# Designs tried in a protein design run: peptides against a protein of PDB entry 5EFW. Part 99

Target 1, 141 residues: chain A of PDB entry 5EFW
Amino acid sequence: TTLERIEKNFVITDPRLPDNPIIFASDSFLQLTEYSREEILGRNARFLQGPETDRATVRKIRDAIDNQTEVTVQLINYTKSGKKFWNLFHLQPMRDQKGDVQYFIGVQLDGTEHVRDAAEREGVMLIKKTAENIDEAAKEL

## One batch from the design tools (peptide; made by RFdiffusion4, then SolubleMPNN)

Design b1_p23_8_s3 (from b1_p23_8, 12 letters changed)
Fold by OpenDDE base, seed 3:
Structure b1_p23_8_s3 (fold): chain B 141 residues (1-141), chain A 23 residues (1-23)
Amino acid sequence: as target 1 above (141 residues)
Amino acid sequence: SEAEERERREVEEKARELYELFL
């Protein structure tokens, strides 16, 4: 089923609305971040950032949004209770038939440490494949 | 404001559609 295939941490944002708010959050994402859906919808995802979040990495995400491109990074994020986790994060635009950006898809793979080498490559492939599955499912909306 | 309320309604409607899609 669609639910089984896309049982991952992800959000969808709308860059055509002020401040690119989250318009959808998966149940897994809510569980990971310790927020309710009501606390998340309509907000920019920057609330996940905190003191140890690398600002240069955040700028890479901002640049990708501004340039309407994809990006894959690892950054420290924080749960509602203040717990730190490493977020292997992939962001890509969802485009209409004319090629114009309608939404962004953000996929998160969480871990207790920064991952490298084969583990990083495997995680990147997983979150990119997840983003493509979401794009195919949600493109008609 | 009226603009903020319109934005909220638009986000809520899209969220509903996406939720139904991924059930």
Scores: peptide ipSAE 0.207, ipTM 0.733, DockQ to the pose 0.331
Fold by OpenDDE base, seed 2:
Structure b1_p23_8_s3 (fold): chain B 141 residues (1-141), chain A 23 residues (1-23)
Amino acid sequence: as target 1 above (141 residues)
Amino acid sequence: SEAEERERREVEEKARELYELFL
């Protein structure tokens, strides 16, 4: 209901499960990536990566997960059909009342090109705000 | 494997709960 109304590309992952699998994917995310929900749930989001995905950027994401911190990066991702897109990606932990990480929220803003300057700042503000909205909505999890 | 199957079931359970809550 509330998460359904968030018309953004996002996933929720569970770092308490092996390999931090996706446990929730928004309809927009499925549409963007061209996967079905059944194809995605239970998988690590690395399936979006491909030959032109910058490994150093991926490492930043991995480090953020390992350190239970947020990160914002831009990286090349691929749809199921192999179409490349630039993913302005924000990841942040969702914590319980005790402060322990329960999930990660990943928000994707897609584009045909890498963005910089004002466009990047605007996109970052958008995806961070989206992540906060998701976090608030998911507090009942 | 058995471990992979258990993990799959756990993910599916969590996903179900999440989707029941939010969709």
Scores: peptide ipSAE 0.312, ipTM 0.795, DockQ to the pose 0.483; fails the geometry check
Fold by OpenDDE base, seed 1:
Structure b1_p23_8_s3 (fold): chain B 141 residues (1-141), chain A 23 residues (1-23)
Amino acid sequence: as target 1 above (141 residues)
Amino acid sequence: SEAEERERREVEEKARELYELFL
């Protein structure tokens, strides 16, 4: 299936609903974050943030949502059990034929440390490619 | 509230459509 082909951590959110809730989460995302689908659907993804999450980085994400643009950042996120991980995160809008934003695609690459240099570039290419694959698949919505 | 219930139903409907599309 298309979902099986995209074996990555990702969510789809609906900015046309109050507080831009998650409306889709991949199985890998649920496994990474240790949440059930029931616990996360209908919620804003901010539940992944915690004490060491950089607020300036969070603001970059918020600004991208508000401005309907893409953004790529690294930030500390937390699993349900409180385990910290570095999230190399890419967010981009999914637009309809008119160019209006319908959804946002969020892709997460997890790691034990902040990635830099070649590793960061490789990770960014991977999550951006994943987002494009999701966008192409979801154009039928 | 009724508004919250409508929002919940809309989210669930969209989720269903997405899962049907990807699976």
Scores: peptide ipSAE 0.293, ipTM 0.778, DockQ to the pose 0.399
Fold by OpenDDE base, seed 4:
Structure b1_p23_8_s3 (fold): chain B 141 residues (1-141), chain A 23 residues (1-23)
Amino acid sequence: as target 1 above (141 residues)
Amino acid sequence: SEAEERERREVEEKARELYELFL
């Protein structure tokens, strides 16, 4: 089912609204980040950033949004309680039938450590596949 | 503000559609 295919940590944002706010958050994302849905809907996802979040990596994300491209990075994010986690993050645009960007899909794979090599490749494959599943499911919107 | 309220309504509308689809 759709739910089974997308039972991962993800958000959907709307770049056509001011400050590209989160318009959808999965239950898993809320559990991961320790926020309620009411706390995060309508907000830019930057609230996950904190002191140890690499600003250069954040700039890569911003550049991808501005250029309407996909990006995959690892960065430190913070839960509501201030707990740090490594976020293997994939972002890609969701386009309409005309090819115009409607939304961005952001998928998060959390971990206690920065991953490399085979573990990173596996994680990237997973989050990209998840993003594609979300994109396919949301084509009707 | 009125602008903030409009944005909120737009976000909530889209959210509702997405939640109906995914959850």
Scores: peptide ipSAE 0.289, ipTM 0.788, DockQ to the pose 0.360

Design b1_p23_8_s4 (from b1_p23_8, 17 letters changed)
Fold by OpenDDE base, seed 4:
Structure b1_p23_8_s4 (fold): chain B 141 residues (1-141), chain A 23 residues (1-23)
Amino acid sequence: as target 1 above (141 residues)
Amino acid sequence: MEEKKKLEEEVRKKAEEIDKKFK
């Protein structure tokens, strides 16, 4: 189901390391993107971008990371084989007990089409909730 | 080359910790 995909499809990145690399990817994320863990761990997630990825949207993601804020966007991403998919993407910082950013949580909802209206709102709510659940689970790391 | 290996090691350690929690 959509909820199941959202719950399982996420990455964790470490902004304290150079270029904010992926340090964890869910199995669903690997399946979606067609990459192995060895291919993506230690890399910045920008490898998902391609020719039709909107650069302004990418800048929003970059700005959120730099400013240590959350962002929700839809953008074209590409699998390893070059297949395009629409990524309803939510990114938010995971903070430690001191309030310092420890990680970023990235949650994805994939689809063949850009979602709008009620479908978008529903997707956003679910993705954000998933991110919060991951945050709670990962705070003990 | 050394910087890359060092980064990979750091990522691996953190990934292992996270994997224990989420896998």
Scores: peptide ipSAE 0.086, ipTM 0.659, DockQ to the pose 0.366; fails the geometry check
Fold by OpenDDE base, seed 5:
Structure b1_p23_8_s4 (fold): chain B 141 residues (1-141), chain A 23 residues (1-23)
Amino acid sequence: as target 1 above (141 residues)
Amino acid sequence: MEEKKKLEEEVRKKAEEIDKKFK
């Protein structure tokens, strides 16, 4: 579909369904994580976590979802084959006209190392802008 | 099993609705 072809790593989740499952994933996300669309739709994104994923960082993500706020973090994720990658991750709620949370947008920037300083700032700017673009497109009539 | 199928159908429908908005 058109949305799936956006050349960024992103998912859309539905917090109104049990366990906030992924309801949409970009082609790039599938390529990054080595999963098929059928394998991930309807599942919580926690399957990307593994032994070296920092639990305090995961909690920050959980807290943001529970509080319906945005968050930006870096954490270790794993592909289907078990390969580790650093994920610069941004999450933000998508709200309806009344201001109620309808979905969450998750944007991932993958890398081989934890980024800092200018590289981190640039990556954060990119993934936040991507999330805003997705939000605007999804709300377009 | 029935509950899982219901959830999957709901997810599919919502995903399709989102996709339509991107044209």
Scores: peptide ipSAE 0.105, ipTM 0.659, DockQ to the pose 0.292
Fold by OpenDDE base, seed 2:
Structure b1_p23_8_s4 (fold): chain B 141 residues (1-141), chain A 23 residues (1-23)
Amino acid sequence: as target 1 above (141 residues)
Amino acid sequence: MEEKKKLEEEVRKKAEEIDKKFK
């Protein structure tokens, strides 16, 4: 599928279902997080959070979902085996032709360090572009 | 448990719809 060909870490969630569960995950996302598709489908993505995940950053994500807006943050996430990584994360709503939110697109760029300045700008550009590609694919087909 | 099963089914259906759309 077109989505499968997007070789980036991303998920699609459904905010219209209880607790905004993941309904689609890229292969790269599964590889990054070390979860199987069966383990993560139907779950809220909060399973990636752990002890060192900044709660204020999580609240920013929650607020964006509640307000149906996009957000870009960096936060500590954990793989299934407990490995920490810095997640440069972008979330944006996917809207239907009427403008109503159908899904959220979440794109993850993993790294060993928190990034700033040029590196951050480059990463943000990449994950936003990825999200737009996903969104455009959804609208074109 | 039953609610989880129902949710999983709904999610599965949505995922299938997405898959069909992006196939």
Scores: peptide ipSAE 0.041, ipTM 0.616, DockQ to the pose 0.433
Fold by OpenDDE base, seed 3:
Structure b1_p23_8_s4 (fold): chain B 141 residues (1-141), chain A 23 residues (1-23)
Amino acid sequence: as target 1 above (141 residues)
Amino acid sequence: MEEKKKLEEEVRKKAEEIDKKFK
Protein backbone atom coordinates (compact mmCIF):
# COMPACT_ATOMS: atom_id res chain seq x y z
CA THR B 1 0.00 0.00 0.00
CA THR B 2 0.99 3.66 -0.20
CA LEU B 3 1.50 3.85 3.55
CA GLU B 4 3.69 0.75 3.60
CA ARG B 5 5.96 2.11 0.87
CA ILE B 6 6.96 5.27 2.75
CA GLU B 7 10.76 5.10 2.73
CA LYS B 8 11.21 5.76 6.44
CA ASN B 9 11.52 3.46 9.44
CA PHE B 10 8.34 3.94 11.41
CA VAL B 11 5.50 2.25 13.23
CA ILE B 12 2.11 3.34 14.50
CA THR B 13 0.82 1.92 17.78
CA ASP B 14 -2.55 2.01 19.48
CA PRO B 15 -2.39 2.75 23.22
CA ARG B 16 -6.14 2.19 23.50
CA LEU B 17 -5.64 -1.51 22.76
CA PRO B 18 -4.14 -4.00 25.23
CA ASP B 19 -0.35 -3.56 25.59
CA ASN B 20 -0.10 -0.73 23.01
CA PRO B 21 0.39 -2.96 19.95
CA ILE B 22 1.87 -2.02 16.60
CA ILE B 23 -0.98 -1.48 14.15
CA PHE B 24 1.15 -0.35 11.21
CA ALA B 25 4.77 -0.86 10.13
CA SER B 26 6.59 0.59 7.13
CA ASP B 27 8.44 -1.63 4.66
CA SER B 28 11.71 -0.05 5.75
CA PHE B 29 11.04 -0.95 9.37
CA LEU B 30 10.46 -4.57 8.41
CA GLN B 31 13.67 -4.64 6.40
CA LEU B 32 15.64 -3.08 9.26
CA THR B 33 14.36 -5.46 11.91
CA GLU B 34 14.22 -8.57 9.67
CA TYR B 35 10.61 -9.37 10.59
CA SER B 36 7.61 -9.95 8.38
CA ARG B 37 4.53 -7.80 8.72
CA GLU B 38 2.61 -10.77 10.09
CA GLU B 39 5.22 -11.18 12.83
CA ILE B 40 4.94 -7.52 13.86
CA LEU B 41 1.30 -6.47 13.75
CA GLY B 42 -0.51 -6.84 17.03
CA ARG B 43 2.70 -6.96 19.10
CA ASN B 44 4.24 -4.52 21.54
CA ALA B 45 7.53 -3.14 20.18
CA ARG B 46 9.51 -4.50 23.16
CA PHE B 47 10.60 -7.47 21.02
CA LEU B 48 13.36 -5.19 19.71
CA GLN B 49 14.99 -5.06 23.15
CA GLY B 50 17.70 -7.39 24.38
CA PRO B 51 20.52 -7.95 26.88
CA GLU B 52 22.41 -4.74 26.19
CA THR B 53 19.36 -2.50 25.95
CA ASP B 54 19.61 0.11 28.70
CA ARG B 55 16.75 -0.32 31.15
CA ALA B 56 16.78 3.33 32.18
CA THR B 57 16.26 4.35 28.57
CA VAL B 58 13.40 1.90 28.25
CA ARG B 59 11.85 3.48 31.34
CA LYS B 60 11.99 6.88 29.64
CA ILE B 61 10.02 5.46 26.74
CA ARG B 62 7.48 3.90 29.06
CA ASP B 63 7.09 7.14 30.99
CA ALA B 64 6.43 9.02 27.76
CA ILE B 65 3.71 6.55 26.82
CA ASP B 66 2.12 6.74 30.26
CA ASN B 67 2.28 10.53 30.34
CA GLN B 68 1.23 10.83 26.69
CA THR B 69 4.30 12.89 25.77
CA GLU B 70 7.04 12.73 23.16
CA VAL B 71 10.55 11.41 23.78
CA THR B 72 13.80 11.01 21.85
CA VAL B 73 16.45 8.50 22.93
CA GLN B 74 19.22 6.25 21.63
CA LEU B 75 19.13 2.59 22.60
CA ILE B 76 20.44 -0.79 21.55
CA ASN B 77 17.93 -2.84 19.60
CA TYR B 78 18.14 -6.29 18.04
CA THR B 79 17.03 -7.69 14.71
CA LYS B 80 15.28 -11.02 14.40
CA SER B 81 18.63 -12.69 13.76
CA GLY B 82 20.08 -11.11 16.90
CA LYS B 83 22.14 -8.37 15.27
CA LYS B 84 22.60 -5.31 17.46
CA PHE B 85 22.07 -1.79 16.17
CA TRP B 86 21.88 1.65 17.70
CA ASN B 87 18.39 3.04 17.37
CA LEU B 88 17.94 6.79 17.45
CA PHE B 89 14.29 6.62 18.37
CA HIS B 90 11.58 9.26 18.54
CA LEU B 91 7.98 8.74 19.56
CA GLN B 92 5.13 11.19 19.89
CA PRO B 93 1.38 11.00 20.40
CA MET B 94 -1.09 11.54 17.58
CA ARG B 95 -4.02 13.51 18.97
CA ASP B 96 -7.47 14.24 17.64
CA GLN B 97 -9.06 17.68 17.44
CA LYS B 98 -10.17 17.41 21.06
CA GLY B 99 -6.60 16.72 22.17
CA ASP B 100 -7.17 13.06 23.01
CA VAL B 101 -4.42 10.60 22.12
CA GLN B 102 -5.41 8.20 19.36
CA TYR B 103 -2.08 6.64 18.40
CA PHE B 104 1.66 6.86 18.90
CA ILE B 105 4.11 7.39 16.06
CA GLY B 106 7.52 5.76 16.45
CA VAL B 107 10.39 6.65 14.11
CA GLN B 108 13.73 4.82 14.02
CA LEU B 109 17.10 5.88 12.64
CA ASP B 110 19.52 2.96 12.68
CA GLY B 111 23.29 2.94 12.94
CA THR B 112 26.23 0.78 13.90
CA GLU B 113 27.44 3.34 16.43
CA HIS B 114 26.04 5.70 18.99
CA VAL B 115 25.82 9.11 17.31
CA ARG B 116 27.02 12.30 19.00
CA ASP B 117 27.17 16.04 18.53
CA ALA B 118 26.25 17.33 15.08
CA ALA B 119 25.34 13.90 13.74
CA GLU B 120 22.98 13.35 16.65
CA ARG B 121 21.35 16.75 16.22
CA GLU B 122 20.82 16.12 12.52
CA GLY B 123 19.37 12.70 13.18
CA VAL B 124 17.00 14.06 15.81
CA MET B 125 15.76 16.75 13.46
CA LEU B 126 15.20 14.16 10.74
CA ILE B 127 13.20 11.70 12.82
CA LYS B 128 11.13 14.46 14.42
CA LYS B 129 10.29 15.91 11.03
CA THR B 130 9.38 12.44 9.78
CA ALA B 131 7.03 11.96 12.72
CA GLU B 132 5.36 15.29 12.02
CA ASN B 133 4.89 14.37 8.36
CA ILE B 134 3.25 11.10 9.34
CA ASP B 135 1.04 12.88 11.84
CA GLU B 136 -0.14 15.39 9.26
CA ALA B 137 -0.78 12.71 6.66
CA ALA B 138 -2.82 10.64 9.09
CA LYS B 139 -4.90 13.57 10.34
CA GLU B 140 -5.83 15.07 6.99
CA LEU B 141 -9.23 13.46 6.44
CA MET A 1 -6.21 -18.03 21.83
CA GLU A 2 -9.50 -16.34 21.10
CA GLU A 3 -8.28 -13.15 22.76
CA LYS A 4 -5.40 -12.96 20.30
CA LYS A 5 -7.75 -13.33 17.36
CA LYS A 6 -9.90 -10.49 18.60
CA LEU A 7 -6.87 -8.24 18.99
CA GLU A 8 -5.61 -9.09 15.52
CA GLU A 9 -8.97 -8.23 14.02
CA GLU A 10 -9.05 -4.88 15.79
CA VAL A 11 -5.51 -4.12 14.64
CA ARG A 12 -6.39 -5.01 11.06
CA LYS A 13 -9.42 -2.75 11.04
CA LYS A 14 -7.48 0.18 12.44
CA ALA A 15 -4.59 -0.38 10.04
CA GLU A 16 -7.01 -0.30 7.13
CA GLU A 17 -8.47 2.97 8.34
CA ILE A 18 -5.01 4.51 8.59
CA ASP A 19 -4.05 3.19 5.17
CA LYS A 20 -7.04 4.95 3.62
CA LYS A 21 -5.81 8.24 5.04
CA PHE A 22 -2.48 7.87 3.23
CA LYS A 23 -4.01 7.10 -0.16
Scores: peptide ipSAE 0.059, ipTM 0.611, DockQ to the pose 0.296

## One batch from the design tools (peptide; made by RFdiffusion4, then SolubleMPNN)

Design b1_p24_1_s1 (from b1_p24_1, 10 letters changed)
Fold by OpenDDE base, seed 4:
Structure b1_p24_1_s1 (fold): chain B 141 residues (1-141), chain A 24 residues (1-24)
Amino acid sequence: as target 1 above (141 residues)
Amino acid sequence: SEKEEFEKLLAERREEAKSLPKLP
């Protein structure tokens, strides 16, 4: 689909379904994580977590979902092959015309390195803007 | 339909999740 071909790392999840599963993943996200689409769809994104993933950071993500708010964090994720990478991750709700949450958009910075200072600020701005663009694109589908 | 296939996939994933430790 057109949405899948957006050259950004992102997923869309459905909090209205049990365990907030991934319902959409970009091709770039599949490449980043080394999974096929079939391996990812219908799963909760927690499969990216591993031994060095900070639990407090994961809780921030969970809290944002529960509270239907946005959050931006950096955390260790793992590819299918077990490769660690730093994920600058932004999550925000996608709302309908009534303001009710329909989906969550999760965007990962293109890159696997931990970013700090100005680079982090730029990355945050980029992934937030990307999320907004995805929100608009998804609404048009 | 694609919807039915996705719902089936979700059901399968849910069953798999019952047998695996849940990560936080």
Scores: peptide ipSAE 0.110, ipTM 0.698, DockQ to the pose 0.043
Fold by OpenDDE base, seed 1:
Structure b1_p24_1_s1 (fold): chain B 141 residues (1-141), chain A 24 residues (1-24)
Amino acid sequence: as target 1 above (141 residues)
Amino acid sequence: SEKEEFEKLLAERREEAKSLPKLP
């Protein structure tokens, strides 16, 4: 679909379904993580976590979902082949016209290295803007 | 339909997840 072809790393999840599964993933996200679309659709995104993923950071993500709020974090994720990468990750709810949460949008920075200082601030601005663009594009979902 | 196929996939993933460790 047009949504899947957006040249940014993102997923859309459905918190109204058991375990908040991925319902959409961009081609770029599949390339980054080395998974096929068939391998990830219907799964919770936790499969990207591994031994060095900070559990406290993961809890921040879980809390944001439970509280229906946005969050931005950096955490270690793993590709299908087991390669570690730093993921600058932004999550925000997608709301309907009544203000009820329909989906979550998760955006990952294009880079795989830990970013700091000005580069981090720039990355955060980029992924937040990307999330807003995806929200607009996904309104027909 | 595409919706029915996705619902089937979700059901399969739920069964697979029962054998996996739960993470936050």
Scores: peptide ipSAE 0.077, ipTM 0.678, DockQ to the pose 0.046
Fold by OpenDDE base, seed 5:
Structure b1_p24_1_s1 (fold): chain B 141 residues (1-141), chain A 24 residues (1-24)
Amino acid sequence: as target 1 above (141 residues)
Amino acid sequence: SEKEEFEKLLAERREEAKSLPKLP
């Protein structure tokens, strides 16, 4: 799929399905997380969390999903091999023509280190813009 | 169909997810 070949780390999830599973993942996301597409599709993204993942940050993500709002956070995630990485993560709803939420778009920064100050601001700007581009590209989903 | 295959996958993943921590 053309959408899968976008050179950004992202997933699309379907909150209308049980447990808000991943229905789409970019090749870059698979590379980042060390999972195959078959291992990821149909799963909730919580499998990326581990012992050092901040639960308060995870709660912010959960609240955004429940409230159908966007959120931007940094949290520790784990690859399939158990390697920790810092994930600058942006999530936003994709809405239909009636304004109802159809999907969520999750975008992850390419970096594996915690970012601050100007670097964080630039990263946030990038992942938000990426989410908007994905929203436009995914209109046919 | 692709839809049926995906629904099957979702069903399998739902069973697997029972062993994973839930989001708070």
Scores: peptide ipSAE 0.072, ipTM 0.680, DockQ to the pose 0.047
Fold by OpenDDE base, seed 3:
Structure b1_p24_1_s1 (fold): chain B 141 residues (1-141), chain A 24 residues (1-24)
Amino acid sequence: as target 1 above (141 residues)
Amino acid sequence: SEKEEFEKLLAERREEAKSLPKLP
């Protein structure tokens, strides 16, 4: 689909299904993580976590899901081959016209290093804007 | 339909998950 071909790293999940599974992934996300679409659809995104992933940061993500709020964090993720990368991650709910949560949008900005200061601020602005664009694109489908 | 195919995939994933380590 056109949505899959958006040149950004993102997934859409369905919190109304058991374990909030991934229901959509961009081609870029598959390339980043080294997984096929068949390997990730229907799975919870926790498969990206590993030994050096900070548990407190993961809890912040979980709290955002439970509270139906947005969150932006940096955490260590792992590719299929076990390669570590820093993920500047933004998550936000996609709401219907009544304001009820239908899905979550997760956007990833990858890097070899933890980003700070101006670089972090720029990255945050970028992934938030990306999430808004995806929200609008997905609603039109 | 696409919906039916996805529901089938979810069912398969649930069965597979029973044999996989649970990550927090």
Scores: peptide ipSAE 0.091, ipTM 0.684, DockQ to the pose 0.042; fails the geometry check

Design b1_p24_1_s2 (from b1_p24_1, 14 letters changed)
Fold by OpenDDE base, seed 3:
Structure b1_p24_1_s2 (fold): chain B 141 residues (1-141), chain A 24 residues (1-24)
Amino acid sequence: as target 1 above (141 residues)
Amino acid sequence: MEKEKFEKLLKELEEERKSLPKLP
């Protein structure tokens, strides 16, 4: 669909379903990760993790979900073909007007290397802004 | 605007959620 073609790497997950599965993925996300939509809908996003993914960083993501908070991290992820990439990742809850969590928004910025300094700050601002645009729209519904 | 696209997306997300198969 037209909405699937929004030119940002992002997923929407549903924490009200078992294991917080992906319920939406942008075309850009599918292209980045080399998966089809049919392969990932209904699955937890942990399939992107692999041998060199830092377990402490993964725990930070899990804690944010459990505590219904936002988090920004960099971690190694893997494409379907096994190619490694650095994922500058931002996760935040999407809340209704009562403050109840409805979904989580995950935004990804890919790179071949760990991003630092000014480039990291710029990337963080970009992925946070994308997530906030979705969150703000949710509050207006 | 981008906000309008996301508002439409959120409506479609709710419909899509209802159409997903039951998770194991």
Scores: peptide ipSAE 0.040, ipTM 0.600, DockQ to the pose 0.046
Fold by OpenDDE base, seed 1:
Structure b1_p24_1_s2 (fold): chain B 141 residues (1-141), chain A 24 residues (1-24)
Amino acid sequence: as target 1 above (141 residues)
Amino acid sequence: MEKEKFEKLLKELEEERKSLPKLP
């Protein structure tokens, strides 16, 4: 689809389904993670986690979903082949006309190391902007 | 410009959602 071919790493999940599965993944996300679309759709995104993924950071993500809020974190993720990468991750709810949460938007910025200072601020700005563009487009349909 | 690429998001999301098998 047009959405899949957008050159950004993102997924959309459905919190109204059991275990908040991924219902959409961009081509870039698939390339980054080395998974096929068939391997990802219908699954919770926790398959990206591994031994060095900080559990406290994962809890922050879970809390944001449960509380229907946004969160921005950095965490270690793993590709299908087991390659580690630092994921600067932003998650926010997508709400319907009534204000109810329909989906979550997850945007990823990958890197070889934990980003700090100006690089972190720029990365956060980018992934938040991407998420907002998705949200605004959805509201206009 | 980027916003325009997401213009059909809701429609595409609903189509994708419906295409998934029902989760237990």
Scores: peptide ipSAE 0.055, ipTM 0.627, DockQ to the pose 0.045
Fold by OpenDDE base, seed 2:
Structure b1_p24_1_s2 (fold): chain B 141 residues (1-141), chain A 24 residues (1-24)
Amino acid sequence: as target 1 above (141 residues)
Amino acid sequence: MEKEKFEKLLKELEEERKSLPKLP
C-alpha cells in the first residue's frame, strides 16, 4: 500500500478500540522491529518495551494518550530478537473535522545511542514533521 | 510527501481499521 511504502518508521493506532491497537505499520517499522505485519496489527505497541525501558517515560506516553495530547520522548525499545535500540518517539492525535480524536500517529527514529542537543532537536523536528504531514492530510479529507 | 500519497494513506488506514477484528 502507499502508506506502507512511506520510508519512515511509523504506526497508526486506534484509540477508539480497546487498548489502542496498532492498525497500520510502515514497512520501515517492521524492518526496524523485526516483526511481521501479522504479528503487530491489532496489538498495543507495548510489545516493544522491555527490562530497561524507563517506566516513567512509558507513563508519559500513557498520559498523552489518555489526555489526547502529543508527546515526544526517548526510550529503550526492543526488537523481536531482543536487540535494544533508543527510540526517539513522537506521538500525536489525529483529529477529525469535529475535533474528535480518530487515531494516534506514532513516529520512531531509531538509534544505537541516546541523542542530545542538536542531534535531538533535528530528530524531533523530523519525526514531528512526518506526523504533521499525516495530520494535515487528514484535515483535508 | 505529496498530498495525494497522504490521501491514499488515510483511505487505506480507514479500510484497515474496518478490517480489524473487534476486540471484546
Scores: peptide ipSAE 0.058, ipTM 0.627, DockQ to the pose 0.047; fails the geometry check
Fold by OpenDDE base, seed 4:
Structure b1_p24_1_s2 (fold): chain B 141 residues (1-141), chain A 24 residues (1-24)
Amino acid sequence: as target 1 above (141 residues)
Amino acid sequence: MEKEKFEKLLKELEEERKSLPKLP
């Protein structure tokens, strides 16, 4: 669909379902990770983690989900073929008009290197903006 | 334009949520 073709790497997960599975993935995300939709829909996004994924960083993500807060981190993820990439990742809850969490929005900026300084700040602004756009749209429903 | 796409996505998500594959 046109929606799937949004040219940003993002997923939407459903914390109201067991293990907060991915319920939507952009085409770009699929291309990045080398998975098909059928392989990832209904799964927790942790399948992107691997040997060099920092466990402390993963814990930050988990804590954000558990506490229904946002988090921004950089972590190593793996494609289906096992290729490592640095994921500048932003996660935040999507809330309804009542303030209840409906979904989580995960936005990824991929890179071959860990980014710092101005590049990191720019990336963070971009992925946060994307997430906020989704969140704002949700509040209008 | 992007916001419009997201709004459409959200509507689709709400409608299709029940059609998701059953979790193992």
Scores: peptide ipSAE 0.076, ipTM 0.647, DockQ to the pose 0.046

Design b1_p24_1_s3 (from b1_p24_1, 7 letters changed)
Fold by OpenDDE base, seed 3:
Structure b1_p24_1_s3 (fold): chain B 141 residues (1-141), chain A 24 residues (1-24)
Amino acid sequence: as target 1 above (141 residues)
Amino acid sequence: SEKEEFERLLEKRREEAKSLPKRP
């Protein structure tokens, strides 16, 4: 099983390259967003944003990248065809043995509505666990 | 290889970015 075949919505990005481009995307992520792998590799993930994406939430993501920290947010994203979805999004750095950031993992839980309360807590636990699993799987990257 | 494909695509994106506005 290759990294792309992990049955979760995720990307890996490289902050050491200009504009933190996507270097890996799961098949599930491609299906969710309606893009081919060729269309998104080498691009910043901002192509998922649109008119109703909250800019303050986007700034939280940007700050986490700049500060090399994790963040969990919900935001409106758009598919290639322009369909809106709520994205419960978790981002965390992948660090080497020295503690230096090599990559970021982004995990997406899609939904038709904003999740709250118990559903949100469950979703957060799921996407964080997924990110840890991807971190382990990508050690040889 | 995956790495070679990525490098090719990255270069393609860099060339495209010279003629397109930055995405929001």
Scores: peptide ipSAE 0.033, ipTM 0.606, DockQ to the pose 0.043
Fold by OpenDDE base, seed 2:
Structure b1_p24_1_s3 (fold): chain B 141 residues (1-141), chain A 24 residues (1-24)
Amino acid sequence: as target 1 above (141 residues)
Amino acid sequence: SEKEEFERLLEKRREEAKSLPKRP
């Protein structure tokens, strides 16, 4: 099996490339967003944004990337067919042994609905744990 | 190892990404 077969919605981006493009996407992410892998690889994830995507939330994501920090937000995204969904999204840097950022891990909660309260807390814990699992896989001897 | 496989996959995807046309 490959990392792509992990049944979680996630991408890996490369901030060392122009515009921080997606360089890896799970099969689940492709299914969620309705794009092919070829349509996604090499693109900045902003293609998921649309008219109702909150710009302030997008700025939080941009700031986290620029500052090389993690962030967890919930925002409106759009599938290829134009369907809106609420994306509970966690982003964190993948650092090398020197502490330099090599990649970012982006994890999206399973499902398309807005989550609140206990459900949101559970979702946040899940996507953070998923991100850590991916990070650990990259560093595993 | 899993790490080596992961690194190979990431490198492959990185090279693929570099070769793709820029999209809005």
Scores: peptide ipSAE 0.088, ipTM 0.659, DockQ to the pose 0.047
Fold by OpenDDE base, seed 4:
Structure b1_p24_1_s3 (fold): chain B 141 residues (1-141), chain A 24 residues (1-24)
Amino acid sequence: as target 1 above (141 residues)
Amino acid sequence: SEKEEFERLLEKRREEAKSLPKRP
């Protein structure tokens, strides 16, 4: 689909389903994580976490979901083969016309390196903009 | 429109996800 072919790393999750599963994943995300679409759909994104993933950072993500707010974090994730990468990650709710949360959009920065300072700020702006673009595309229904 | 297509896709995926078994 056109959405799946967007050259950005992103997923869409459904908080209205048990455990907020991934219902959509871009091709780029699949490539980044080394999973097939079939392996990812229907799963909570926590499968990307591993031994060195900071639990406090994970809690920030959980809190954002629970509170239906956005969050931007940088955390260690793992590919299917077990390779670690730094994931600059932005999550935000996708709301319907009534303002109710319908989905969450999760965007991951291109690349796998830990970023700081200006590079981090730039990355944050980029992934936030990407999330907004996805949100806008979804709202045009 | 692209939006309509996207929304249709999301809805389709949502329905598919409901039928998927839970995975670790």
Scores: peptide ipSAE 0.552, ipTM 0.912, DockQ to the pose 0.049; fails the geometry check
Fold by OpenDDE base, seed 5:
Structure b1_p24_1_s3 (fold): chain B 141 residues (1-141), chain A 24 residues (1-24)
Amino acid sequence: as target 1 above (141 residues)
Amino acid sequence: SEKEEFERLLEKRREEAKSLPKRP
């Protein structure tokens, strides 16, 4: 559909289902992570974590989900083949008209290298704007 | 659609995971 064809790396998860599984994944995200859509849908995104993934950063993501807030972090993730990559990641809740959380949107920067300073600020701005655009597009879910 | 694909896979994933919490 139109949502999956957005040329950005993103997923949408459903916290109202057991273990907050992925319900949408963009084509770009599948290419980045080397998984098929069938391998990803219905699973919690933690399968991207591995030995060098910082546990404190993972806790920040978990806390944001529990508290229904947004968060932006960088962490090591792993592709299906085991390749490490740096993930500049932004997560934010999608709320209905009453303010209740329905979904979470997760956006990943295109690059696979750790970024700092001006490059990081630019990347953060980009993925936040992307999340807002996806939020608007996903109102038809 | 991807929504339909998810719905078809949901039960399979639940059976595989068994007794999942609401959130990670």
Scores: peptide ipSAE 0.134, ipTM 0.703, DockQ to the pose 0.059

